# Designs tried in a protein design run: peptides against a protein of PDB entry 5B16. Part 5

Target 1, 136 residues: chain A of PDB entry 5B16
Amino acid sequence: TPSRINHNERLEFLGDAVVEFLTSVHLYYLFPSLEEGGLATYRTAIVQNQHLAMLAKKLELDRFMLYAHGPDLCRESDLRHAMANCFEALIGAVYLEGSLEEAKQLFGRLLFNDPDLREVWLNYPLHPLQLQEPNT
Target 2, 136 residues: chain A of PDB entry 5B16 as posed
Amino acid sequence: TPSRINHNERLEFLGDAVVEFLTSVHLYYLFPSLEEGGLATYRTAIVQNQHLAMLAKKLELDRFMLYAHGPDLCRESDLRHAMANCFQALIGAVYLEGSLEEAKQLFGRLLFNDPDLREVWLNYPLHPLQLQEPNT

## One batch from the design tools (peptide; made by RFdiffusion4, then SolubleMPNN)

Design b2_p25_6_s2 (from b2_p25_6, 14 letters changed)
Fold by OpenDDE base, seed 3:
Structure b2_p25_6_s2 (fold): chain B 136 residues (1-136), chain A 25 residues (1-25)
Amino acid sequence: as target 1 above (136 residues)
Amino acid sequence: MQAVLEELRRRLAELHEERKRLAAE
């Protein structure tokens, strides 16, 4: 129904912002000496549709999309784009119905398969060198 | 995308090791 489509688009809008925000915050704290351009480069890579689609695949959203929208997704590029949008909507929903922390945890869990990398990403305190020189 | 993400992962790995070393001190 049109109403449901509108709702999903709104969730996607929200999720896009949440993903962008979380990514930005984590990168900012993880790399205190990295210039804006470098931060933006990482952010772009993380939040671009192709990457989000890969994350969506981990949740088997591809199966969902093919089931629900198969006839409209005859091209792989269309599927990837749709999956990315669906992923954003999911994150938006998690934030909306849960919390930013829950969205953070889910996103981080999907971003990195390696538990060490995941731990670093999710736990983004000040860089150890900054801790040693807090007044710098 | 892949190269950038791989670089990110590498840097995170370095941070992880650094944190471990500092925690052990």
Scores: peptide ipSAE 0.622, ipTM 0.919, DockQ to the pose 0.903
Fold by OpenDDE base, seed 5:
Parts: C-alpha cells; sequence; structure tokens
Structure b2_p25_6_s2 (fold): chain B 136 residues (1-136), chain A 25 residues (1-25)
C-alpha cells in the first residue's frame, strides 16, 4: 500500500542516519589520531550500497527482495540498491522500535564475522586524550 | 571497498592484540 511504502521510505531515511551515525561514532573513537579524510574513507566503505547489500544478504533480505520485487530487480545493481535501502529501513525500524543500542548491536554483529573484530568495534575504550576532552 | 574494509579489519585486529597484551600485564 502507498502508506506502507511511505513508511518504508521514512524508515530508510531514519536508518540511513543511524547507520551513518553509528559508523561515524565508532570510527571516531577507534581511531583518535586518524584525520577526517581517513575516517570518511572508512565510513564510505562501510555505508555504501554494495556493502550494506552484503550485510543485507546475511539477513537473507535478498530472498525477500526477489520474492517481493523480483520482476523489478532484473539488474544486479538494482537488487543491490534495493537491498541496501531495505537494510537501512530495517536498522531504522530497530532504532525506532527498540533503541540505538539495539541498532548498534545488530549493525556490529553484521559488520564483522570475526568475533574479535566485532568485540573491538563494539567495545572500544576511550582514548586518554578523549578522556581529557570529554566534550569532543 | 574491499581493500578499505580489509585495512579496517587489519587495524581492528591490531587493536585487539594490543588490548590483549595490556590485559595480560
Amino acid sequence: as target 1 above (136 residues)
Amino acid sequence: MQAVLEELRRRLAELHEERKRLAAE
């Protein structure tokens, strides 16, 4: 229905911001000496459609997309784009219905298959300089 | 994308090892 479509688009809008925010925050804390350009490079890689589509595949959203929208997704790029959008909508929904923490946990679990990397990503200590400047 | 993500993973791995070392001290 049009209402549901609008809702999904709104969730996508929200999810895009959440994904961007979480990514930014984690990178910021994990790499306190990394310049903005480097941070942005990592962020771009993490949040670009191709990567988000890969994350979406872990949730088997590809099967859902093909089931629901197969006729409209003849191109691989179209499917990837749609999956990325769907992933964002999902994250948006998790944030909306749950919390930022829940979105963080879900996103982190999907980002890294390696539990050690996941742990570092999710549980980073504050850098000494960050402790000295708590508002930064 | 892949190269950047691999670099990220590498750096996270280094951080992990560092944390392990510090925890062992």
Scores: peptide ipSAE 0.619, ipTM 0.919, DockQ to the pose 0.922
Fold by OpenDDE base, seed 1:
Structure b2_p25_6_s2 (fold): chain B 136 residues (1-136), chain A 25 residues (1-25)
Amino acid sequence: as target 1 above (136 residues)
Amino acid sequence: MQAVLEELRRRLAELHEERKRLAAE
């Protein structure tokens, strides 16, 4: 229905911002000496539709999309775009109904299958001086 | 995309190892 479509589009809008924000913040802290161009390059790779669609596939959103919209998603590019949008809507919903922390945790878990990489992503490495002087 | 993401993963792995070394000191 138009109402549901509008709701999903609004969630996509919110989710897009949340995904971009989380990505930006994590990259910013993880790479304090990386110039803006480098940060932007990583961010683009993380948040582009093709990658988000891959993350969506981990949630089996492809199966969901085919079930719900099969005839309209005959082209792979259309499916990827739809999956990316659906993923954004999901993150938006998690943020809206839960919290930014919950969105952060979910996104991080999906971004990296390797638990070590996930831990680094979610828990920023401390500067050596911070490790030596935890109270500063 | 894949090359960039692979580089990111590599760098995160390095950060992980560095953190472990520093924590062990």
Scores: peptide ipSAE 0.621, ipTM 0.918, DockQ to the pose 0.850
Fold by OpenDDE base, seed 2:
Structure b2_p25_6_s2 (fold): chain B 136 residues (1-136), chain A 25 residues (1-25)
Amino acid sequence: as target 1 above (136 residues)
Amino acid sequence: MQAVLEELRRRLAELHEERKRLAAE
């Protein structure tokens, strides 16, 4: 229904911001000596549709999309874009109905299959310079 | 995309090893 579509689009809008925010914050703290351009490069790679679609596939959203909207997704690019949007909507919903922490945990689990990398991503110590300015 | 993500994973791995070394000290 139009109402459901509008709601999903709103969730997508919110989820896009949450994914962008979480990615930015983690990169910022993990790489305190990395220039803005480098941070942006990593962020772009993480949040681009192709990558988000890969994350969506881990949740079997591809199967869901083909089941629910197959006739409208004839091209690979259309499916990829739809999967990325659906992933954003999911993250948006998790944030909205749960918390930012829950969204962070879900996103982190999907970003890295390696538990060591996941732990580093999710749990970063403050850099000495950051410790000197804890409230900044 | 793939090359950038691989570099990210490499750097995170290095951070992980660094943490392990520091924790052992």
Scores: peptide ipSAE 0.624, ipTM 0.920, DockQ to the pose 0.899

Design b2_p25_6_s4 (from b2_p25_6, 13 letters changed)
Fold by OpenDDE base, seed 5:
Structure b2_p25_6_s4 (fold): chain B 136 residues (1-136), chain A 25 residues (1-25)
Amino acid sequence: as target 1 above (136 residues)
Amino acid sequence: MDSILKQLEEEIRKLYEERKREREA
């Protein structure tokens, strides 16, 4: 229905921001000496449609997309884009219905298959200099 | 994408190894 579509688009909008935010925050803390350009490069790589679509595939959203929207997704690029959007909507929904923490945990679990890397990503150390920075 | 993400993973791996060494010391 149009209302559902609108709702999903709104969730996507929210999820896009959440994904961007979480990515930014984690990168910021993980790499306290990395310049803005480097941080932005990593963020871009993480949040680009191709990568988000890969994360979506881990949740088997590809099966859902092909089932629900197969006729409209005849190109791989279209599928990737749609999957990325759906992933964003999902994260948006998790944030909205749950919490930022839940979104963080889900996103982190999907980002890395290696539990060691996942642990570092989710539980980053705070550099002493970062602790001295103002929160304003 | 792959190269950048792999680089990221490598950097995070380094962080992990550093933590591991610190815990073992």
Scores: peptide ipSAE 0.620, ipTM 0.922, DockQ to the pose 0.918
Fold by OpenDDE base, seed 3:
Structure b2_p25_6_s4 (fold): chain B 136 residues (1-136), chain A 25 residues (1-25)
Amino acid sequence: as target 1 above (136 residues)
Amino acid sequence: MDSILKQLEEEIRKLYEERKREREA
């Protein structure tokens, strides 16, 4: 069996894919006339470590990380990177143990503080296969 | 990042307003 660290890295790997997938799908449907370059630009901005770390902070993962790994996170950049990874692992876990819908809702709620923007983001149609995805 | 995300929010806001107008019309 993989080590705990390996398991977390696997969750991060999965979460990275889920975050990127959800982001891609929502952008795709939100902006049907936007060229690939524009879609990619938005996606990059959303999924980059700095932004994911900000989302992680909304969940107070910074406090958790400092508690668990404080001595190893002396630099802000290190903390930010770790928070982003932790956020990905969390999303991965939510998908793995829950559903893609749950991951979508959590991610969407964190992406936008403005409820109007959140509503638009979350209520756009998703890929048909996502609607058919069973709970994992 | 900030500028791109801000731009995204602005574009989504436009979509929101469009939907609002459609609901009201």
Scores: peptide ipSAE 0.627, ipTM 0.923, DockQ to the pose 0.857
Fold by OpenDDE base, seed 2:
Structure b2_p25_6_s4 (fold): chain B 136 residues (1-136), chain A 25 residues (1-25)
Amino acid sequence: as target 1 above (136 residues)
Amino acid sequence: MDSILKQLEEEIRKLYEERKREREA
């Protein structure tokens, strides 16, 4: 329905911001000595449609998309874009109905299959200099 | 994209190993 489409687009908008924010914050704290260009490079890679689509696939959103929209998603690029959008909408919904923390946890779990990497990503201690200079 | 993400994972792994050493020291 048109109303549902509009709602999903709004959720996508919100989710895009949440994903961008979470990515930025974690990169910022994990790599206190990395220049802006490096941070931006990692962020771009993480939030690209292709990557978000891969995350969406872990949730089997591809099957959902094919079920709901099949004939319109004949091109791989179209499916990828749709999956990325759907993923963003999902994160947006989790944030909206739950919390930023819940969104962070979900996103982190999907970002890394390796539990060790996931732990580092989700549980980043502040760098000693960051602790000393909390406003920096 | 894949190369950048791979690099990111490698860097995070380094952080993990560093933390591990710190906990064990």
Scores: peptide ipSAE 0.623, ipTM 0.923, DockQ to the pose 0.926
Fold by OpenDDE base, seed 4:
Structure b2_p25_6_s4 (fold): chain B 136 residues (1-136), chain A 25 residues (1-25)
Amino acid sequence: as target 1 above (136 residues)
Amino acid sequence: MDSILKQLEEEIRKLYEERKREREA
């Protein structure tokens, strides 16, 4: 069996993909007329370590990190990176043990404090092709 | 990047307002 560290790294790997996927899908449907470059720009902004770390703070992961590893995370960049990784691992775990829907809901809840924006994000408009061909 | 996220929120807000108008029409 893999070590806990290895396990967390694996979860991070999975979570990274899930976050990337969810972000991509939502952006794709929310902005059907936005070119790839624009979509990529938004995605990058959403999934960058700085932003994920901010999301992690909403879960009080910063407190956890400082409690557990404070001396090792003296630099802001180190803490930010660790928090981002931890966030990814969390999302990965939610997906793994729960579902993509649960990961989606959690991620969406954290992305926007405004419930109106959150609702739009979570309930993105269905593409015409999706209505007819949901697997497209 | 912060500006990009703000821009995203603004765009999503527009979508919200559009939906709202559609519901009210």
Scores: peptide ipSAE 0.627, ipTM 0.924, DockQ to the pose 0.930

Design b2_p25_7_s2
Fold by OpenDDE base, seed 3:
Structure b2_p25_7_s2 (fold): chain B 136 residues (1-136), chain A 25 residues (1-25)
Amino acid sequence: as target 1 above (136 residues)
Amino acid sequence: PPSPLSPEERERRLAEIRELLDRLA
């Protein structure tokens, strides 16, 4: 069914994957000695609704949500969930209509308020041992 | 945009990132 809701859900689906991918890649390079469990833990922490909602608030998506869907968001948890979904949809749209690089830059800018931390996240150094790994 | 970081500075910032992630987890 071609609806606006369906379109947003599709963008959310795409954005979820993009956020997951970007997070995974950056964590992988930043922490070359961290085992899968630790990487997964950090990834979960970054992409959880509460955190994504926090990032969404930096873009004032909360104001948008309250304006558009205020009556339906009677609980704070509902608002957070909606903001997280909206954030994913936004990232999906940025990727779709822009590029992965643009999505990466936007996501990185929001992840860290500290410019030095942003730089490390966005421009991670390649660990010498990573150069020895198979090209897979 | 921030200036390029030295290896030592980068390691320090990496530690800070990890601390932030630990708090999120």
Scores: peptide ipSAE 0.625, ipTM 0.913, DockQ to the pose 0.616
Fold by OpenDDE base, seed 4:
Structure b2_p25_7_s2 (fold): chain B 136 residues (1-136), chain A 25 residues (1-25)
Amino acid sequence: as target 1 above (136 residues)
Amino acid sequence: PPSPLSPEERERRLAEIRELLDRLA
């Protein structure tokens, strides 16, 4: 059994992939006419540390980070990075213990405060040209 | 399952999502 730290790093590794995958899939289906460069730009924007840290704040991970790692965090950028990593680890854990669907739901809930936008993000009809592509 | 929104409503909301994403980018 790995140490707690190693376990968190492993979860972060998994969560990073899950977040990026979910983001990619949703962008792909929501914007069927958007070129790869645009898709990549939006993906980067969504999964960047600053944004994930903002999502993490919604879960009060900032308070957790300061409590657990305050002495190690000398700069805002360090906190942001730590929060993003923790967020990824959380998503990884949700995926691991639950399902991709649960991770998707959690991520979607955090992405958009507006429930209508959230609904569109989470629930989309498959575009006719995308019916043969992987969905989830 | 597909969204219960009308095509017009979906497009409006998609546009709003895109605006949010543009601000993030």
Scores: peptide ipSAE 0.625, ipTM 0.914, DockQ to the pose 0.860
Fold by OpenDDE base, seed 1:
Structure b2_p25_7_s2 (fold): chain B 136 residues (1-136), chain A 25 residues (1-25)
Amino acid sequence: as target 1 above (136 residues)
Amino acid sequence: PPSPLSPEERERRLAEIRELLDRLA
């Protein structure tokens, strides 16, 4: 359905921006002394199709893609690209229908399997001047 | 809200995140 495809592409567009934004913000705070080039490198690594496809796989979107689009996905690279796009659309939908916080939480849960790493990503380390602040 | 990790633990985890990102890059 052309309308459905268009809608999905719009969600991908939105999701791409959300993923980029969340990644940028968290990297910015996680690495306060890292120069722009380093931040950009990590951002690229996180949002690249290959990685997003891995995140999509955690949601079993590969099975979804096979079910819905199997005949059109004969190459591994095509599947990876499609899964990445689907992941972006999902994040876009979560943001659109839910909130940025919900998108943030979902993205964080998928980025790190380790709950401690996930916690640090979602709640980045305090600035050195804040280390003596009471836990709240 | 209070963090379940100490500052030292958070730094260790941050380093681990960076290592993961380095491998991903």
Scores: peptide ipSAE 0.623, ipTM 0.908, DockQ to the pose 0.681; fails the geometry check
Fold by OpenDDE base, seed 5:
Structure b2_p25_7_s2 (fold): chain B 136 residues (1-136), chain A 25 residues (1-25)
Amino acid sequence: as target 1 above (136 residues)
Amino acid sequence: PPSPLSPEERERRLAEIRELLDRLA
C-alpha cells in the first residue's frame, strides 16, 4: 500500500476517535438527564457513515472522491463509506496539525447549518448542576 | 465569551437540536 494511503488510514484512525470523542462529550453535557442508551443512540446517529458523508459533502469531498476514485465508487453506498472515511481523515488531520479545539470548531460548523444551534452545541447551556464549573 | 442567547433561548435551541438528532436516529 502506498505511503499516502497508509498515512490517510492512520489519519482516519485518529479522526474516528476524535469524532467519537467530541460527539460523546458534547452529548454528555448537552443532555445531562439523558440515559446512556439515549446518548449512545444520538452518538451513533451522528457518527454513522451516512451522516458523516453528508458532512463531507458540505466540504465538497464528494467531488474530490469522484475525481480520485470515480470508477471505484459507482455505488452510492460505496461513495458514502469512502466519504465518511475521508471525513474522519480530515478531522484527524485537523486535530493532528491543529488542535482539538480546531477540530471541535470545524465539526460543529458542519453539524449545524443554523448558527444558533451551532452556538448551543459548541457552547452548551449551563445546567444548574454545572454551576460549580461555569462555561465561558 | 458571553453567549448571544439568553438561557431561555438556549433551552429552545437545545430542544431543536434534540429534534434534529431524533430525525437522524
Scores: peptide ipSAE 0.627, ipTM 0.911, DockQ to the pose 0.730; fails the geometry check

## One batch from the design tools (peptide; made by RFdiffusion4, then SolubleMPNN)

Design b2_p26_1_s3
Fold by OpenDDE base, seed 2:
Structure b2_p26_1_s3 (fold): chain B 136 residues (1-136), chain A 26 residues (1-26)
Amino acid sequence: as target 1 above (136 residues)
Amino acid sequence: SLEEELKRLEELRKKILELLERLAAE
């Protein structure tokens, strides 16, 4: 229904911002020596539809999407785009119903299969440069 | 030791960066 579509689109809008924000913050703190261009490049890489779709597959959203929207998702690119949007909507919902922390944890869990990398990403321990320049 | 821990963290950062570089290349 139009109402359901509207709600999903709104959640997607919110989720997009949350994913973008979380990615930005973690990159910023994790890599204090990266210039803005590098930060932007890696952020784009993380939040691009192709990558978010891969994360969505970990949640088996592909099964859901094909079941619910199969006829409309005959092309791989369409499926990826839809899955990315659905993933964003999910993150938006987690943020809305839960918290930014919960969204962060979910996103981090999906970003990295390696628990050590995940831990570093989620906590981004202070770099010596950050100790010297705490405001950066 | 503290040095070992810092070195480990740096290695992990490097690994993350490598993953991101590969991702950016896709």
Scores: peptide ipSAE 0.595, ipTM 0.921, DockQ to the pose 0.851
Fold by OpenDDE base, seed 1:
Structure b2_p26_1_s3 (fold): chain B 136 residues (1-136), chain A 26 residues (1-26)
Amino acid sequence: as target 1 above (136 residues)
Amino acid sequence: SLEEELKRLEELRKKILELLERLAAE
């Protein structure tokens, strides 16, 4: 229904912002010596449709979409785009009905398969320089 | 020790950055 479609688009909008925010914050704290250009580049890399689609695949959204929208997603690029949007909507829903922390945990869990890297990303421990400058 | 922990952290940060660099190159 139009209402459901609008709801999904709204969730996507929210999720996009959440993913962008979480990515920005974690990059900022984890890499205090990284210049703005680098931060922006890596943020773009993380939130780009291709990557979000890969994260979505970990949630088997590809199977869901092929089941529900198969004929409309015959092109791989269309599938990736749809998966990315669906992933954003999912994150948006998690934030909306849960919390930013829950969205953070889910996103981080999907970002890194390596548990050590995941732990560092999720906790983004303060760099020694940041310890000297706690307001950073 | 703290030194060992910081070293480990730097190693992990480096690995994350390498992954991000590869991702950005795609």
Scores: peptide ipSAE 0.593, ipTM 0.921, DockQ to the pose 0.852
Fold by OpenDDE base, seed 4:
Structure b2_p26_1_s3 (fold): chain B 136 residues (1-136), chain A 26 residues (1-26)
Amino acid sequence: as target 1 above (136 residues)
Amino acid sequence: SLEEELKRLEELRKKILELLERLAAE
């Protein structure tokens, strides 16, 4: 329905912001020596449709998408785009109905299969200089 | 020890960065 589509698009909008925010913050704190260019590059890499689609696949959203919209998603690029949007909407919904922390946890769990890497990402140690920053 | 922990952290950061580099290359 149009209302559901609109709602989903709104959730996608919100989720896009949340994903980008979380990515930015965690990159910033985890890599205090990275220059802006590197931060931007890696953020783009993390939030690009192709990557988000891979994260969505971990949640088996591909099965859902193909089941619901298979004929319309024959092209791989279309499927990736749809899955990425769906993933963003999901994150948006988690943030909206839950919290930023819950969105962070879900996103982090999907970002890294390695538990050690995941733990560092989720619970990034603050650099001493970052700890001393007034606006940190 | 603190030194060992810092070393471990740096190693993990490096591994994450390597993963990100691979993503960026895609």
Scores: peptide ipSAE 0.591, ipTM 0.920, DockQ to the pose 0.849
Fold by OpenDDE base, seed 5:
Structure b2_p26_1_s3 (fold): chain B 136 residues (1-136), chain A 26 residues (1-26)
Amino acid sequence: as target 1 above (136 residues)
Amino acid sequence: SLEEELKRLEELRKKILELLERLAAE
C-alpha cells in the first residue's frame, strides 16, 4: 500500500493527464476551425499552474494548502504551483473514484462562471460542417 | 429558429474564445 504522499503524487499524475485530455477534447470539438497552434496555445492557457490555481481557489484549496503546508509555501508562486498540483490530484481522485464524466462536469463547472458558456463547453455541439464531414 | 440557434452558438463560441485569448495573454 503506497503512502498517502505517494498516493497523492500518483493522483496528481493521473489528474494531470485527465485535465489535459478533457481540455484537448473539448477544444477540438468546440473549435473545429482552430489550427493546431491555437488548440495547443489555449490548452496550455487552461492547464497552466496559474489558471489551475485559480480553479483550486474556487474550491477553497488555498485555505487547505495554507493550513497543511503553510510553512513550506513562503512565496505566492509556490502556493500557486502547489494549488495547481493539488487540483490535479483532486481531478485524478474524482476520475478514479467516479468517472471521466464526473471529472468533466466538475472541471467544466469551474472553468466558466457563465452558465451558457459552461453548457457550450460541456456539450460542445457539432458545427454544421462537422455534420457533413462523414459524408466526404 | 435553427438559424437563430446557430447564430447564438457562434456567439457563445466567440465569447469562450475571447476568454481563452485573455487567459493565454497572461
Scores: peptide ipSAE 0.601, ipTM 0.924, DockQ to the pose 0.849

Design b2_p26_4_s2
Fold by OpenDDE base, seed 5:
Structure b2_p26_4_s2 (fold): chain B 136 residues (1-136), chain A 26 residues (1-26)
Amino acid sequence: as target 1 above (136 residues)
Amino acid sequence: SAERQKLLEKVREFLDKLVEEARAAE
């Protein structure tokens, strides 16, 4: 039986992909006129450790991390990195045990505090030109 | 709609802030 740590790392691996995917899809549809470089820039910003750690804090994962790994997290940068990884593992778990939709909803709720912006992010109308592309 | 466009602009502004924060962290 794989260790719980190993399982967590596997979930992190999965969650990383899910976060990247969801971010990519939503950016793609929200900004149909934005070039690839711009899309990539926004994606990088969204999935950066600092930002994911902030999202993790909304779930109070910082308290968990300090409890479970406090002695090993003396530097703020280490804490951010660990929190980001933990967040990815959580998203991975939500996807694995639930669905992509559930992961999307959770991520969206955390991403935007403003409900109106959240709505735009989560429920985007397709641009006329996007009708020619696969609906993901 | 005008309202949607306004919201999209706000989303973009939000993302721009994240980009700035990312660069500041580099």
Scores: peptide ipSAE 0.666, ipTM 0.941, DockQ to the pose 0.914
Fold by OpenDDE base, seed 4:
Structure b2_p26_4_s2 (fold): chain B 136 residues (1-136), chain A 26 residues (1-26)
Amino acid sequence: as target 1 above (136 residues)
Amino acid sequence: SAERQKLLEKVREFLDKLVEEARAAE
């Protein structure tokens, strides 16, 4: 495969981890009484391909994907998967060239259209029992 | 605060919708 494709796949790999991590951290802090199963359920829902593809649409990545790979993406499910991967690669790139904070901000902006909900997601106060873990 | 709690509930509602969408796709 071309070097560009390999690079994008590597970025996707990184971005997948970043999205997973950010999602985990925010859920952990926002819902201190939620059991692991519930946290995992929400995380899965947030990072599922169809949701990430929806976030990708906000960045008009669908237009990009259709332009670049239209003939290979005739099925909607294929397009969603490709868009999700592209979104992950984007987040990976933001993290790589920017910072985790920048990735967090971008992800949060896309995750919530409501600015008040976004604020809660991004700028949550630490729970008293979580004060010892501000780095996680 | 009450306001924060309301917002948290709305966040949870949003997440619940995502969960339902995920389950529907299974």
Scores: peptide ipSAE 0.669, ipTM 0.942, DockQ to the pose 0.904
Fold by OpenDDE base, seed 1:
Structure b2_p26_4_s2 (fold): chain B 136 residues (1-136), chain A 26 residues (1-26)
Amino acid sequence: as target 1 above (136 residues)
Amino acid sequence: SAERQKLLEKVREFLDKLVEEARAAE
């Protein structure tokens, strides 16, 4: 229905912002000496449709998409785009109905399969320069 | 710590791979 479509699109809008925000924050803290261009490059890579679609596959959203919209998603690019959007909507929903922390945890769990790397991503100590700017 | 630095390097390597994949998809 149009209302459901609008709701999903709104969730996508919110989720996109949440994913980008979380990504930005974590990159900023993890790489205190990395220039803006480098941060932006990593962010772009993390939030690109292709990557988000891969994360979506971990949640088996591809199976859901094929089940619900198979005939309309014959092209891989269309499927990737739809999966990325669905992933964003999911993150948006988690944020909306849960919290930013829950969204962060979910995103981190999906982003890194390696638990050690995941922990570094999620639980970073403040850099000495950041300690000088504790309100950052 | 040395261990943390090693892990950070691995994170960066992971991200570098994503960047390469992104460029390949352009």
Scores: peptide ipSAE 0.669, ipTM 0.942, DockQ to the pose 0.912
Fold by OpenDDE base, seed 3:
Structure b2_p26_4_s2 (fold): chain B 136 residues (1-136), chain A 26 residues (1-26)
Amino acid sequence: as target 1 above (136 residues)
Amino acid sequence: SAERQKLLEKVREFLDKLVEEARAAE
């Protein structure tokens, strides 16, 4: 249905922004001495279709995609792109229906399999200079 | 702390891997 497709695209649009924002904030606080170029490089890598597709696979979205759109996803690259979009739509929905915190927790849980790294990502202590300039 | 710094380095290594994968896909 065209209306349903349009709705999914809107959720994807929102989710893309949420993933970008969360990624940006965490990178900013985790690496206070990293220049903008480095931050942008890491952000791009985190939100690339291949990576988001891997995160989507952890939620078994590949099974859903093949069931719903199998004939249109005969190429692996097409499936990855679709899964990445679906993942963004999911994050958008979590933010829309829940909260930014819930989206943050879900994204962090999927981003790192290692619980220690996940903890650093989700619950990082603020750098002293950042504490002095909290609005930066 | 030393432990935090060690973990941050591991995070950075993870991110570097993702960057390499992104470049390989170009």
Scores: peptide ipSAE 0.670, ipTM 0.941, DockQ to the pose 0.870

